# Peptides against a protein of PDB entry 2Q3Z: the designs that were tried, part 57

Target 1, 272 residues: chain A of PDB entry 2Q3Z
Amino acid sequence: YVLTQQGFIYQGSAKFIKNIPWNFGQFEDGILDICLILLDVNPKFLKNAGRDCSRRSSPVYVGRVVSGMVNCNDDQGVLLGRWDNNYGDGVSPMSWIGSVDILRRWKNHGCQRVKYGQCWVFAAVACTVLRCLGIPTRVVTNYNSAHDQNSNLLIEYFRNEFGEIQGDKSEMIWNFHCWVESWMTRPDLQPGYEGWQALDPTPQEKSEGTYCCGPVPVRAIKEGDLSTKYDAPFVFAEVNADVVDWIQQDDGSVHKSINRSLIVGLKISTKS
Target 2, 254 residues: chain A of PDB entry 2Q3Z as posed
Amino acid sequence: YVLTQQGFIYQGSAKFIKNIPWNFGQFQDGILDICLILLDVNPKFLKNAGRDCSRRSSPVYVGRVGSGMVNCNDDQGVLLGRWDNNYGDGVSPMSWIGSVDILRRWKNHGCQRVKYGQCWVFAAVACTVLRCLGIPTRVVTNYNSAHDSNLLIEYFRNSEMIWNFHCWVESWMTRPDLQPGYEGWQALDPTPQEKSEGTYCCGPVPVRAIKEGDLSTKYDAPFVFAEVNADVVDWIQKSINRSLIVGLKISTKS

## One batch from the design tools (peptide; aimed at target 1 N144)

Design b2_p25_7_s4 (made by RFdiffusion4, then SolubleMPNN; from b2_p25_7, 16 letters changed)
Fold by OpenDDE base, seed 2:
Structure b2_p25_7_s4 (fold): chain B 272 residues (1-272), chain A 25 residues (1-25)
Amino acid sequence: as target 1 above (272 residues)
Amino acid sequence: MVPEKVKKIKEVEELNKKLAEELKK
């Protein structure tokens, strides 16, 4: 994990799994320094440097900071996300082949956001940074990944009387989504939650006012302990959300139906 | 070509068609 500089990121769909090579490059020249800069420009450091620095011994704290700083939402973070295929004023997310170039561009342009990233790019950069900081980390791909926007653990589709989906109100199920898992102890939780922790640097939902996610014990997600910090319901929904159809009838009544045809979640963890 | 992250629109559309057909019966 920490020692692997080159690897693969899984993409595609559940039916057609693909992968791309990726250079994480955590040991390349200057990358550690860039990771330290990333910590030094985070909002918590800017607010109180002494307090922030005193907490950097905690992988829980650092993981959460990195999750927030890999995206440029709310801060001087690394990457700007874009999904509309309009990448002419930057670099297409599909063009990146490693984290090193991204991090160098960010630093060399005065910590200006790099255009553009998507989930695997965010995850890969986070993986590089966390590895640089000595936290064992791997990229994870989840196929049929749900984006729950209202924390109800459901993906909801609204339909008219003919079963047609109404408007853009439908929550998202992605063909795939990527995040990272980091190995750490959780002294802030009850015993037994040490091990792999999910962190999601893709700016999907705010956690405590910042676009960040985790760390949350993978065990907690597996066991359905949604009370576990951080962001257990959101991460749980990514891998386990139920799909619900709300069908409006001619009389104005609404029928709720569980959609069993759409299965959410198929997680693949990278071995290295 | 690296496949981009996309919403499962096609599958939803297919399901929608099936549901619509069922509701018309």
Scores: peptide ipSAE 0.035, ipTM 0.643, DockQ to the pose 0.057
OpenDDE base, seeds 1, 3, 4, 5: peptide ipSAE 0.034, 0.024, 0.039, 0.026; ipTM 0.660, 0.637, 0.659, 0.639; seeds 1, 4, 5 fail the geometry check

Design b2_p25_8 (made by RFdiffusion4)
Pose (drawn by RFdiffusion4):
Structure b2_p25_8 (pose): chain A 254 residues (1-148, 151-160, 170-248, 256-272), chain P 25 residues (1-25)
Amino acid sequence: as target 2 above (254 residues)
Amino acid sequence: STTYTKTTTLTWGDETFTFTKEVTV
């Protein structure tokens, strides 16, 4: 979770899982410096640099800023999202085989966002950043499935959608800032929309808080709960509707 | 022809979505 520089990112579907190899490259030349730069351009550093550097004692603080800076609403984030099959301005999300070239591109262009990312690209870059800084991190994929004239599927077909698959990272740490018993894997979601409140979204939120439905636990628990849960009910006339099943075959490299 | 109202509700995270339509059989 810290030292291995290559891994797998799972894609495809719940029935046909694809394992895409990936070069996280966290110890390649210039990557650590780029990660320290990423911290020094984060909005909290601009607001109060002395405090920001002091807070870097915490993997909660750093995990939040690190993942949060990958797809940042501010112009200084690492990647720009796009899902319309129109990637001519830059580079397709399906092209990349690693996080390193993106990070180098980002540094060389005044810390401007690199076009383009999709959920697995953001998650892959977040893994590289956090592994480089020493926070044990893994990329995770969740699969969702539809069964087909449903209004539900029409509403989505035609960025908090429910996708065929969605990726995020999990990082290992204690949570002295929370009630006892939430140490361990924390979910961090670097996909774009920081929207409800706060400098960043989403996480870190303890995986246990998600499983337990304890959605008042910081940070951004409802957003992560929504990626692995959806409750759908029909009234034809009360009935459970399985036209959409969310939270299947959640996967990571062994 | 019989027309009736079908309603589907999605509760997703902290949001709720309701969809309604007429069905004629």

Design b2_p25_8_s1 (made by RFdiffusion4, then SolubleMPNN; from b2_p25_8, 14 letters changed)
Fold by OpenDDE base, seed 5:
Structure b2_p25_8_s1 (fold): chain B 272 residues (1-272), chain A 25 residues (1-25)
Amino acid sequence: as target 1 above (272 residues)
Amino acid sequence: PVVITVTTVLNLGDKTFVFTKDLVL
């Protein structure tokens, strides 16, 4: 988890699992220095260096900073995400085979965002940085496990008083998603939430004003403790696919009527 | 991900249809 520099990132689908070789390279020359630069350009450091540095002993704090800094949203982060197949002004996300080149490019270009990343690239770079900083970390790929359901999606149906679904809905979902899990204690939570913590560096939703996610105990997600910081509801949604039926009353109020589980996600971790 | 799945829910009369399509980028 800390010592492994080479591994595989799982991609594809639940039916057709693919893997790509990936060089994490956390011990390659200059990578530690780049990781320290990443910390020194984070918004919290720029705002208050003393406070930021005093908190760097906490893997919870560092994990959250790294999840935000691996993407370039809202900061001088490493990677710009793109999913529209227009990669002509950069590098296709599919072309990367290691974190080292990405991190070196970022540093060598004055901490300018590297074009481009997608979920597995974000996760892999985060994994490298966290490992480099001494936090045991693995890349996790979540697949849809159902034959005909490729969604870790909450599908919401709005129904009238007669139970009729209103309108047509189209949702775009991922066939798989990658994030990282890091091993840490959680002194900021009740006992029992130590262990693997989910972190997601892919910019999807803002958490406390920044595109970051986690750390959240994997146990909390498993047990459905959605009140647990950080970002438990979001990570829960990434792991689970449910159908939620809402009934709209005459007064315009909406009430949850039925919750149907669609899919149990298949989670695969990198060997480390 | 390289593949995007689009799920379309269509309400046709009293029937609901769910279609899933994978888009490869």
Scores: peptide ipSAE 0.019, ipTM 0.437, DockQ to the pose 0.035
OpenDDE base, seeds 1, 2, 3, 4: peptide ipSAE 0.019, 0.012, 0.022, 0.018; ipTM 0.401, 0.376, 0.536, 0.461; seeds 2, 3, 4 fail the geometry check

Design b2_p25_8_s2 (made by RFdiffusion4, then SolubleMPNN; from b2_p25_8, 12 letters changed)
Fold by OpenDDE base, seed 5:
Structure b2_p25_8_s2 (fold): chain B 272 residues (1-272), chain A 25 residues (1-25)
Amino acid sequence: as target 1 above (272 residues)
Amino acid sequence: SITITQTTVLKLGNKTYTFSKEVVL
């Protein structure tokens, strides 16, 4: 979870799992320096360097900073999200094969946002940075699956040109979402919440005013403890969806099915 | 034939997204 530089990112659907080879490259030349620059340009450092540096011993703090800095929303972060298939002024999210090129481009262009990323790209870069900083991390792919029907669920994401969730237009059809899980202790929480923590660097919702998500104990999500910091309700919602079945009769009438099924996502983590 | 529209309601933070697919039984 720290030492492996080569791996796979899982994509596709629960019925058809795809993987893409990915070079995380956390130990490649200059990558550690880039990760340190990422910390030094974060809004908290710019506001109070001494306070930020004093907190860098906490993987909880660092994880939250990295979650925010992997996306360029609200800061000098690494990646600009885009989901509208208009990638002509940058690099298509589907063309990336590793985190190293992305991080090098970011640094070499004066910490200017790299165009473009989507969920697996955000997750992979976050994984590289966290591993580089000594935090055991894996990429997690969640496939939306109907629990009772094993049917692929179509999830439409509505994004603007900046990768922000915008109301009315489906810009991307998703069968999966990617984030990261990092291993850390949680001295800020009650005993028993140490272990894997979910972090989501894809800009979706603001947490405490910044596009970041987590860390939240995977255990808390499994147990339904939605009061747990950070962002437990959001991460819980990423894993769980309500399905309402509507029955359309031959006469065109639509009736709500009495059977509500909870959709539980199938989670697959990288092996390393 | 009964066509079922399966509607998925995804709650992300304070936002709710609704997705529908048709399933022929």
Scores: peptide ipSAE 0.015, ipTM 0.372, DockQ to the pose 0.294
OpenDDE base, seeds 1, 2, 3, 4: peptide ipSAE 0.016, 0.013, 0.006, 0.006; ipTM 0.416, 0.402, 0.408, 0.372; seed 1 fails the geometry check

Design b2_p25_8_s3 (made by RFdiffusion4, then SolubleMPNN; from b2_p25_8, 15 letters changed)
Fold by OpenDDE base, seed 3:
Structure b2_p25_8_s3 (fold): chain B 272 residues (1-272), chain A 25 residues (1-25)
Amino acid sequence: as target 1 above (272 residues)
Amino acid sequence: VITTTRTVVLKLGNKTYVFTEDVTT
């Protein structure tokens, strides 16, 4: 989880699992320096360098910083996400074959955001950075499904605090999501939550004002402990869903069945 | 022919993700 530079990222659907070769390259020349630059341009460092540096010995702290800095939302982070198939002014997310080129581009262009990333790109870059910093990390792919774990259509709706749909429907279509898990102790929590911690660098929701997610113990998610920091409810929602079944009869009648709190995803983690 | 549409709803903060699958039985 630290030494392997070459690996695979799983994509596709639960029924049709695909993988792409990925060069994490955490030991390539200059990558460690770039990771250190990433830490030195994070908002917490810019606000209070001494405090930030004093906390860099904590994988919990570093993991949370990296989760926020891999995306360019709210800061000078690495990647700009895009899902609308309009990639003409950058690099298509599907074209990347490793983290090294992305990180080098970011650094060489004065820490300007690299165009473009999607979930597996965000996860892979985060994995590289965390491994480079000595934190055992793996990429995780979750295949979501309503039935046979092969649902291909994901439509995003934005809702206000009252649950009302706000704005135009997104045209994003997902059939899987990727994030990372890092191995660390959790001295900031009650005993028993050491081990794999979920981190999600894909910008989705703000946590404490920043587009970041985690670390949250995988055990907490599994056990349904949604009070555990950080962002347990969000990560829980990524792996659980409400399922609504609509049965249409020949006469046009419709019957609705609702199943809540179902595990609908197939989780696959990299072994390297 | 009975057609079943399965919809999965993921609620992430103020965002809702919907998966839809049509199954003909």
Scores: peptide ipSAE 0.015, ipTM 0.435, DockQ to the pose 0.237
OpenDDE base, seeds 1, 2, 4, 5: peptide ipSAE 0.022, 0.015, 0.016, 0.016; ipTM 0.446, 0.435, 0.460, 0.435; seeds 1, 2, 4, 5 fail the geometry check

Design b2_p25_8_s4 (made by RFdiffusion4, then SolubleMPNN; from b2_p25_8, 11 letters changed)
Fold by OpenDDE base, seed 2:
Structure b2_p25_8_s4 (fold): chain B 272 residues (1-272), chain A 25 residues (1-25)
Amino acid sequence: as target 1 above (272 residues)
Amino acid sequence: VVTTTVTTVLKLGDKTYVFTKEVTT
């Protein structure tokens, strides 16, 4: 999980699993330096370098920072997410074949956001960075089992007064979502939560004011301990939840627009 | 101004967890 530089990212659907070759490249020249730059440009470092550096010995802390910095939301992060199929001013998320090019582009352009990423791209870059920093990490793909179009992403839907999604945000019917799992101890939690921790670098929800997610023990999610930090309810929702969309009008009236049940059918992790 | 509220309801046994996000357009 640390040493493997090449692998596969699983995509597609539960009925049709597609493997995409991916070069993680965590040991390629300059990648470690880029990962260190990523840490040094994070908001916590900029606010208080000494405090940030003192916490870098914690994989929990580092994992959380990385999950936030892989996306460019709120910071000088690596990737800008885009899902509307309009990639003419950048690179299509589907065109990436490895993390190295993305990271190099980010650094070479003065830590400007790279256009564009989607869930597997975010996950793959996070995996590279975490591995580079010595944290055993794998990419996880979760396939929806629901018959109907269920969005795995709690992305911000702009809806009109009729509950229709505004803009070319095609109903990102994600038949799958990707995140990472990292192996670490959890001294900040009760005993038994060491092991695989879920982290999600795809910008979906803010956690403590930043678009980041985790780490949360996979065990906690499995056992339904949603009180466990970080972001257990959100990660749990990625696997199984009821989602209700409400529209509030100018008069303060609230209308229920959509009710969706999310059920996970299949989870596949990157094999080392 | 239209505000869309996305609410995730997690039912675990006897416990219900509610996660709410509001987006103003």
Scores: peptide ipSAE 0.011, ipTM 0.371, DockQ to the pose 0.163
OpenDDE base, seeds 1, 3, 4, 5: peptide ipSAE 0.018, 0.017, 0.011, 0.000; ipTM 0.381, 0.470, 0.347, 0.368; seeds 1, 3, 5 fail the geometry check

## One batch from the design tools (peptide; aimed at target 1 H177)

Design b2_p26_1 (made by RFdiffusion4)
Pose (drawn by RFdiffusion4):
Structure b2_p26_1 (pose): chain A 254 residues (1-148, 151-160, 170-248, 256-272), chain P 26 residues (1-26)
Amino acid sequence: as target 2 above (254 residues)
Amino acid sequence: AHEERAEEAVKRAEEHRDEDLALLKE
């Protein structure tokens, strides 16, 4: 989770899982310096640099800023999202085989967002950043499925959608800032919309808090709970509707 | 302004690299 520089990002569907190899490259030349730069341009550093550097004692603080800076609403984030099959301004999300070239591109262009990312690209870059800084991190994929004239599927078909698959990262740490027993894997979601409140979204939120439905636990627990849970009910006339099943075959490299 | 910030961040990362890494290892 710290030292291995290549891994797998799972894509495709719940029935036909694709394993896409990836070069996280966290120890390649210039990557650590780029990661330290990423911290020094984060909005919290601009607001109070002395405090920001002091807070870097915490993997919760750093994990939040690190993942949060990958797809940042501010112009100094690492990547810009796009899902309309129109990637001519820059580079397709399906093209990348690693995080390194994106990070280098980002540095060289005044810390301007690189076009373009999709959920697995953001998650892959977050993994590289956090592994470089020493926070044990893994990329995770969740799969969702539809069964087909449903209003539910129409509403979505025609960025908090429910997708065929969605990726995020999990990082390992204690949580002295929370009630006891939430140490371990924390979910961090660098996909784009920081929207409810706060400088960043989403996480870190303990995976256990998600499983337990303890959605008052910081940070951004409802956003991660919504990626692996959806409750759908029909009233033809009360009935459970399985036109949409969310939270299937959640996967990571062994 | 964002270019100036990137240049200052690069300069700071070079000057405070070992200090920042020590804070991160705490």

Design b2_p26_1_s1 (made by RFdiffusion4, then SolubleMPNN; from b2_p26_1, 18 letters changed)
Fold by OpenDDE base, seed 3:
Structure b2_p26_1_s1 (fold): chain B 272 residues (1-272), chain A 26 residues (1-26)
Amino acid sequence: as target 1 above (272 residues)
Amino acid sequence: SQLELAKQAEERTKKNREYLLSLLSK
């Protein structure tokens, strides 16, 4: 995960899967420096540099900081989200093919927000930064199933039987959502929650006053432990649509994980 | 309870949907 610079981001729908090539470029010249700048401009560093630096050995802490800093909400973060198809004063989210250009633009313009991002752009940039900082990370695409539209955080575009979006040609395809999973230990939690942790850099909901999400153990979500920090209820809601998770591994293998989220919901109901 | 947490998650999902819709309207 850390060593892979080239890959694909999966998009589309569960029935009509598309992918885009993406250059993560975590080892390209200057990218590490940019990632360090990202840490040095975060609100926690600005408040107390010594305390922030002392905590950078924790992937839990760093992951949460990166989740917040990839979006420009509440801070000098990297990307401004936009979903209204009005991208004339920036770059269309659909035009990006890698994280490197985004990060370089951000730095070269004095850490001014880059216009524009959507979920896969946020996730891909977060993946690059986390990998650059030595945290094994992958982009995760969650496809909403057509069956439970009411649980979706995403605006579902109705697709015809051929998978074509019905309605105004929105460049925004919200039949999917992207976030990242990072591998880390969780010494701040009970034993057994080490492993993949979900992080979502797309600004959707504030966590402790900042647009950030996670890290939360994927295991906790699967087991319905919604008390687990951070933001378990939010991530649970993201995955509790009948979702097909497409995870690209470093070997290029694609694993389809059908998370029957309804089963997790039912388990929660029985334990209460 | 887990049920209460699940209800909170559902409410958050609703709020997020409203938020996303608001972004599209701008």
Scores: peptide ipSAE 0.015, ipTM 0.391, DockQ to the pose 0.015
OpenDDE base, seeds 1, 2, 4, 5: peptide ipSAE 0.016, 0.023, 0.006, 0.006; ipTM 0.407, 0.478, 0.336, 0.364; seeds 1, 2, 4 fail the geometry check

Design b2_p26_1_s2 (made by RFdiffusion4, then SolubleMPNN; from b2_p26_1, 13 letters changed)
Fold by OpenDDE base, seed 1:
Structure b2_p26_1_s2 (fold): chain B 272 residues (1-272), chain A 26 residues (1-26)
Amino acid sequence: as target 1 above (272 residues)
Amino acid sequence: SQQELHEQAVRRTKERRDELLALLAR
């Protein structure tokens, strides 16, 4: 499936799984050149080109750079995220049918951010870029489902009476979330953590000052080794955390939303 | 030089890509 340029991205909910066709196009003409440009405009290259170039032999390093550069936060990255249904000054995230058009638009507009992306768009573009750079990669979709309070981690969201998230909490409750897993060795870790590594290009939390996430061994997440770099606690929460939606009233009181149950993630990898 | 390092990095990236293609073509 990594060789296939056309595939599917899983969306929807745990109850209603949807597949959208997606053209990854990692082998289309000019895409490699665009991916190389992406590396050449990354903040680490701009800061110290020699150091950046010397580290590009590491899939770990490249994966982390790509995770940061697929979003335009903090850099000249590819995509601007937007979730408020106001897409009139760009392209709706739901209208994209492939990574190639996005990457070409980015390059053709002088590496200006493309409007707009959401999690599956970020993940799909990251998948294309990583594959193009010789890193085996797949898109992963995690669905939230109702479950009992049996998880070790809780993600708490506070909403006002109108259902709006309170504060600067970048934490959004989605019916699903997408990221990528890349196959690589981890010489920077203890033995046994080679294999699939989770990377999340959707801008959510800063890691070492940049909106990026991973790589972290999928094995470490499965085993609950939260000390493993990079960003194990965050990725663990994405996969295993119970989501608690709280409503904050004007008096400062908080209560659990009666309209939402606890949600646990179900991870599904791309099949094609 | 910086240019040489960059050229080397590009070559290595392409090599990794080619290796992946070769592996998956099996």
Scores: peptide ipSAE 0.591, ipTM 0.937, DockQ to the pose 0.087
OpenDDE base, seeds 2, 3, 4, 5: peptide ipSAE 0.588, 0.587, 0.587, 0.567; ipTM 0.937, 0.935, 0.934, 0.929

Design b2_p26_1_s3 (made by RFdiffusion4, then SolubleMPNN; from b2_p26_1, 14 letters changed)
Fold by OpenDDE base, seed 1:
Structure b2_p26_1_s3 (fold): chain B 272 residues (1-272), chain A 26 residues (1-26)
Amino acid sequence: as target 1 above (272 residues)
Amino acid sequence: DRVKLAEEAEKRTKENREKLLKLLAE
C-alpha cells in the first residue's frame, strides 16, 4: 500500500464496474517535497506552526489535515471540485491519469487550486499524499446498488434540538463515490479500532468547520458505532446510503444523526 | 457523479479563498 505507485481506480456502477489505470507516483522526484509543502500551507500550520508540526507524528492528525487540503474549499488546497460538465477553463476530471501531474501543477502554479476534480481524483491524490507520508492507504469505491439510477446516495438536512426540520436539504446522487482508507492505530479511541480508517477528501460537508472527513475506523462503521470520531455518521451513510440529519443546538453546535437507511451500497477496496 | 451541492460548494470555496487571501495579506 505504501510501495505501489501504479494501480487502478474503480468507477462506474454496481452493474457496470469500470476501472482506470492511475499513477499514484508517491516516490517520483519532487513529490515528497510537494507533500511537505501541502502540510506547510495548511490552515493549522498558518495559525500555529509549532503546534501543527508537533502533531505531525500522528497519522490521525495528518490524515485529517490531508483530507482537508486535497480539496481547496477552505484553504490553499490542491483540487477544485466540479460536477456540471463545464470544464473548459481547466482539465476535465475524467482526463487525469495520475496524481503526480496534479500535484506538480498545484505546486508549480504557486499552490493554486487545480481545475478540476471529482471523487476519484480527490481520493487518488489523497492516496498519493498519504502514501508519500508513510501512511498505508488505498482508494475505496462505493457503488449505488439501488435499481433507481437517480436514487440518493446521501440525503442531509438540518433539524433543531426538538427534531424540527429546518433549512434546505442537501442531496447527493452518485453512481459511485470514492474515498480512501488508511492503516493506523487509534490511541485516541478505545482499544480495537486500529486498522483501516476511512478518510474522504471530496468536499461534501464540513467537519469541525472544514471540508474534511475522518479518520474513522472502518470497524466502527461496520459495527454501527457512530459515536467514534471522526465523522462516523457521515461515513456510515456513504457506505449504507443512509439519510443523515444535522441537529443544530441553541448554542449553534451541530451534531450528526442517522435517522433512516435508504439503500445498501457495494464497497470495493483497491488491492494496491 | 451528481452533486447538487456542487454550485454551493464552489461559492463557498470562492468565499473561503478570499478570506484566506486576506488573512495571508495581514
Scores: peptide ipSAE 0.052, ipTM 0.473, DockQ to the pose 0.028
OpenDDE base, seeds 2, 3, 4, 5: peptide ipSAE 0.035, 0.043, 0.029, 0.016; ipTM 0.610, 0.372, 0.372, 0.471; seed 3 fails the geometry check

Design b2_p26_1_s4 (made by RFdiffusion4, then SolubleMPNN; from b2_p26_1, 15 letters changed)
Fold by OpenDDE base, seed 2:
Structure b2_p26_1_s4 (fold): chain B 272 residues (1-272), chain A 26 residues (1-26)
Amino acid sequence: as target 1 above (272 residues)
Amino acid sequence: MQKKIAEEAEKRTKERREELLEQLAK
């Protein structure tokens, strides 16, 4: 997981799984230096360099910092996300073939955000950075991935009497979503939660005021222990949320219906 | 690219409806 520089990232949909080759390039010249710059421009370092540096021996701490710094939300992070198919003022997320070019562009332009990324780009860059820093990391793809915005473990759709979705459609299910899993001990948790930890660098929800996510033990998610830091409910919902339809009737009444046709979560972990 | 399932489903439904209407108009 640390030594592999090239791999595949899974994309597409649950019914039509695709993959792309990706060059993580964690051992390419200058990449480690860029990763160190990433740490040195993070908000925690800028606030208190001594405290930040003293905590860099913790993969839990570093993982959380990297999760936040891979996206440019809230800080001098690496990537700006965009999903509206308007990429003329940057690079299409679909055009990237590796993390190295992204990181080099970021550094060479004075740590200016790189345009643009989507989930797999965020995940891949995070994977590169974490591997550079000696943390075993893999990219994970989840099909039918839920984005729960209110931590109720539900994706809720409001529908009219004809079944048409109404409202702002803020809650969503992605055809696929990517994040990373990193191997680390969790001395900050009860025994048994060492191992793979989920980290999500795609800016979806704020965690403690910053667009970051994790680390959270994969075991905790599997067992449904939502009390474990960090962000267990959010990550749990990505793979396990239930879908609820609120159907408005002609008389103005609202009927709650469990949508059993929309199954959330089909996670694929990479071996590289 | 990453897409929202609900939006894609609605788009497909709309397209299908338009196709059906075109067929009925013939």
Scores: peptide ipSAE 0.387, ipTM 0.738, DockQ to the pose 0.009
OpenDDE base, seeds 1, 3, 4, 5: peptide ipSAE 0.036, 0.380, 0.377, 0.386; ipTM 0.512, 0.733, 0.730, 0.737; seed 1 fails the geometry check

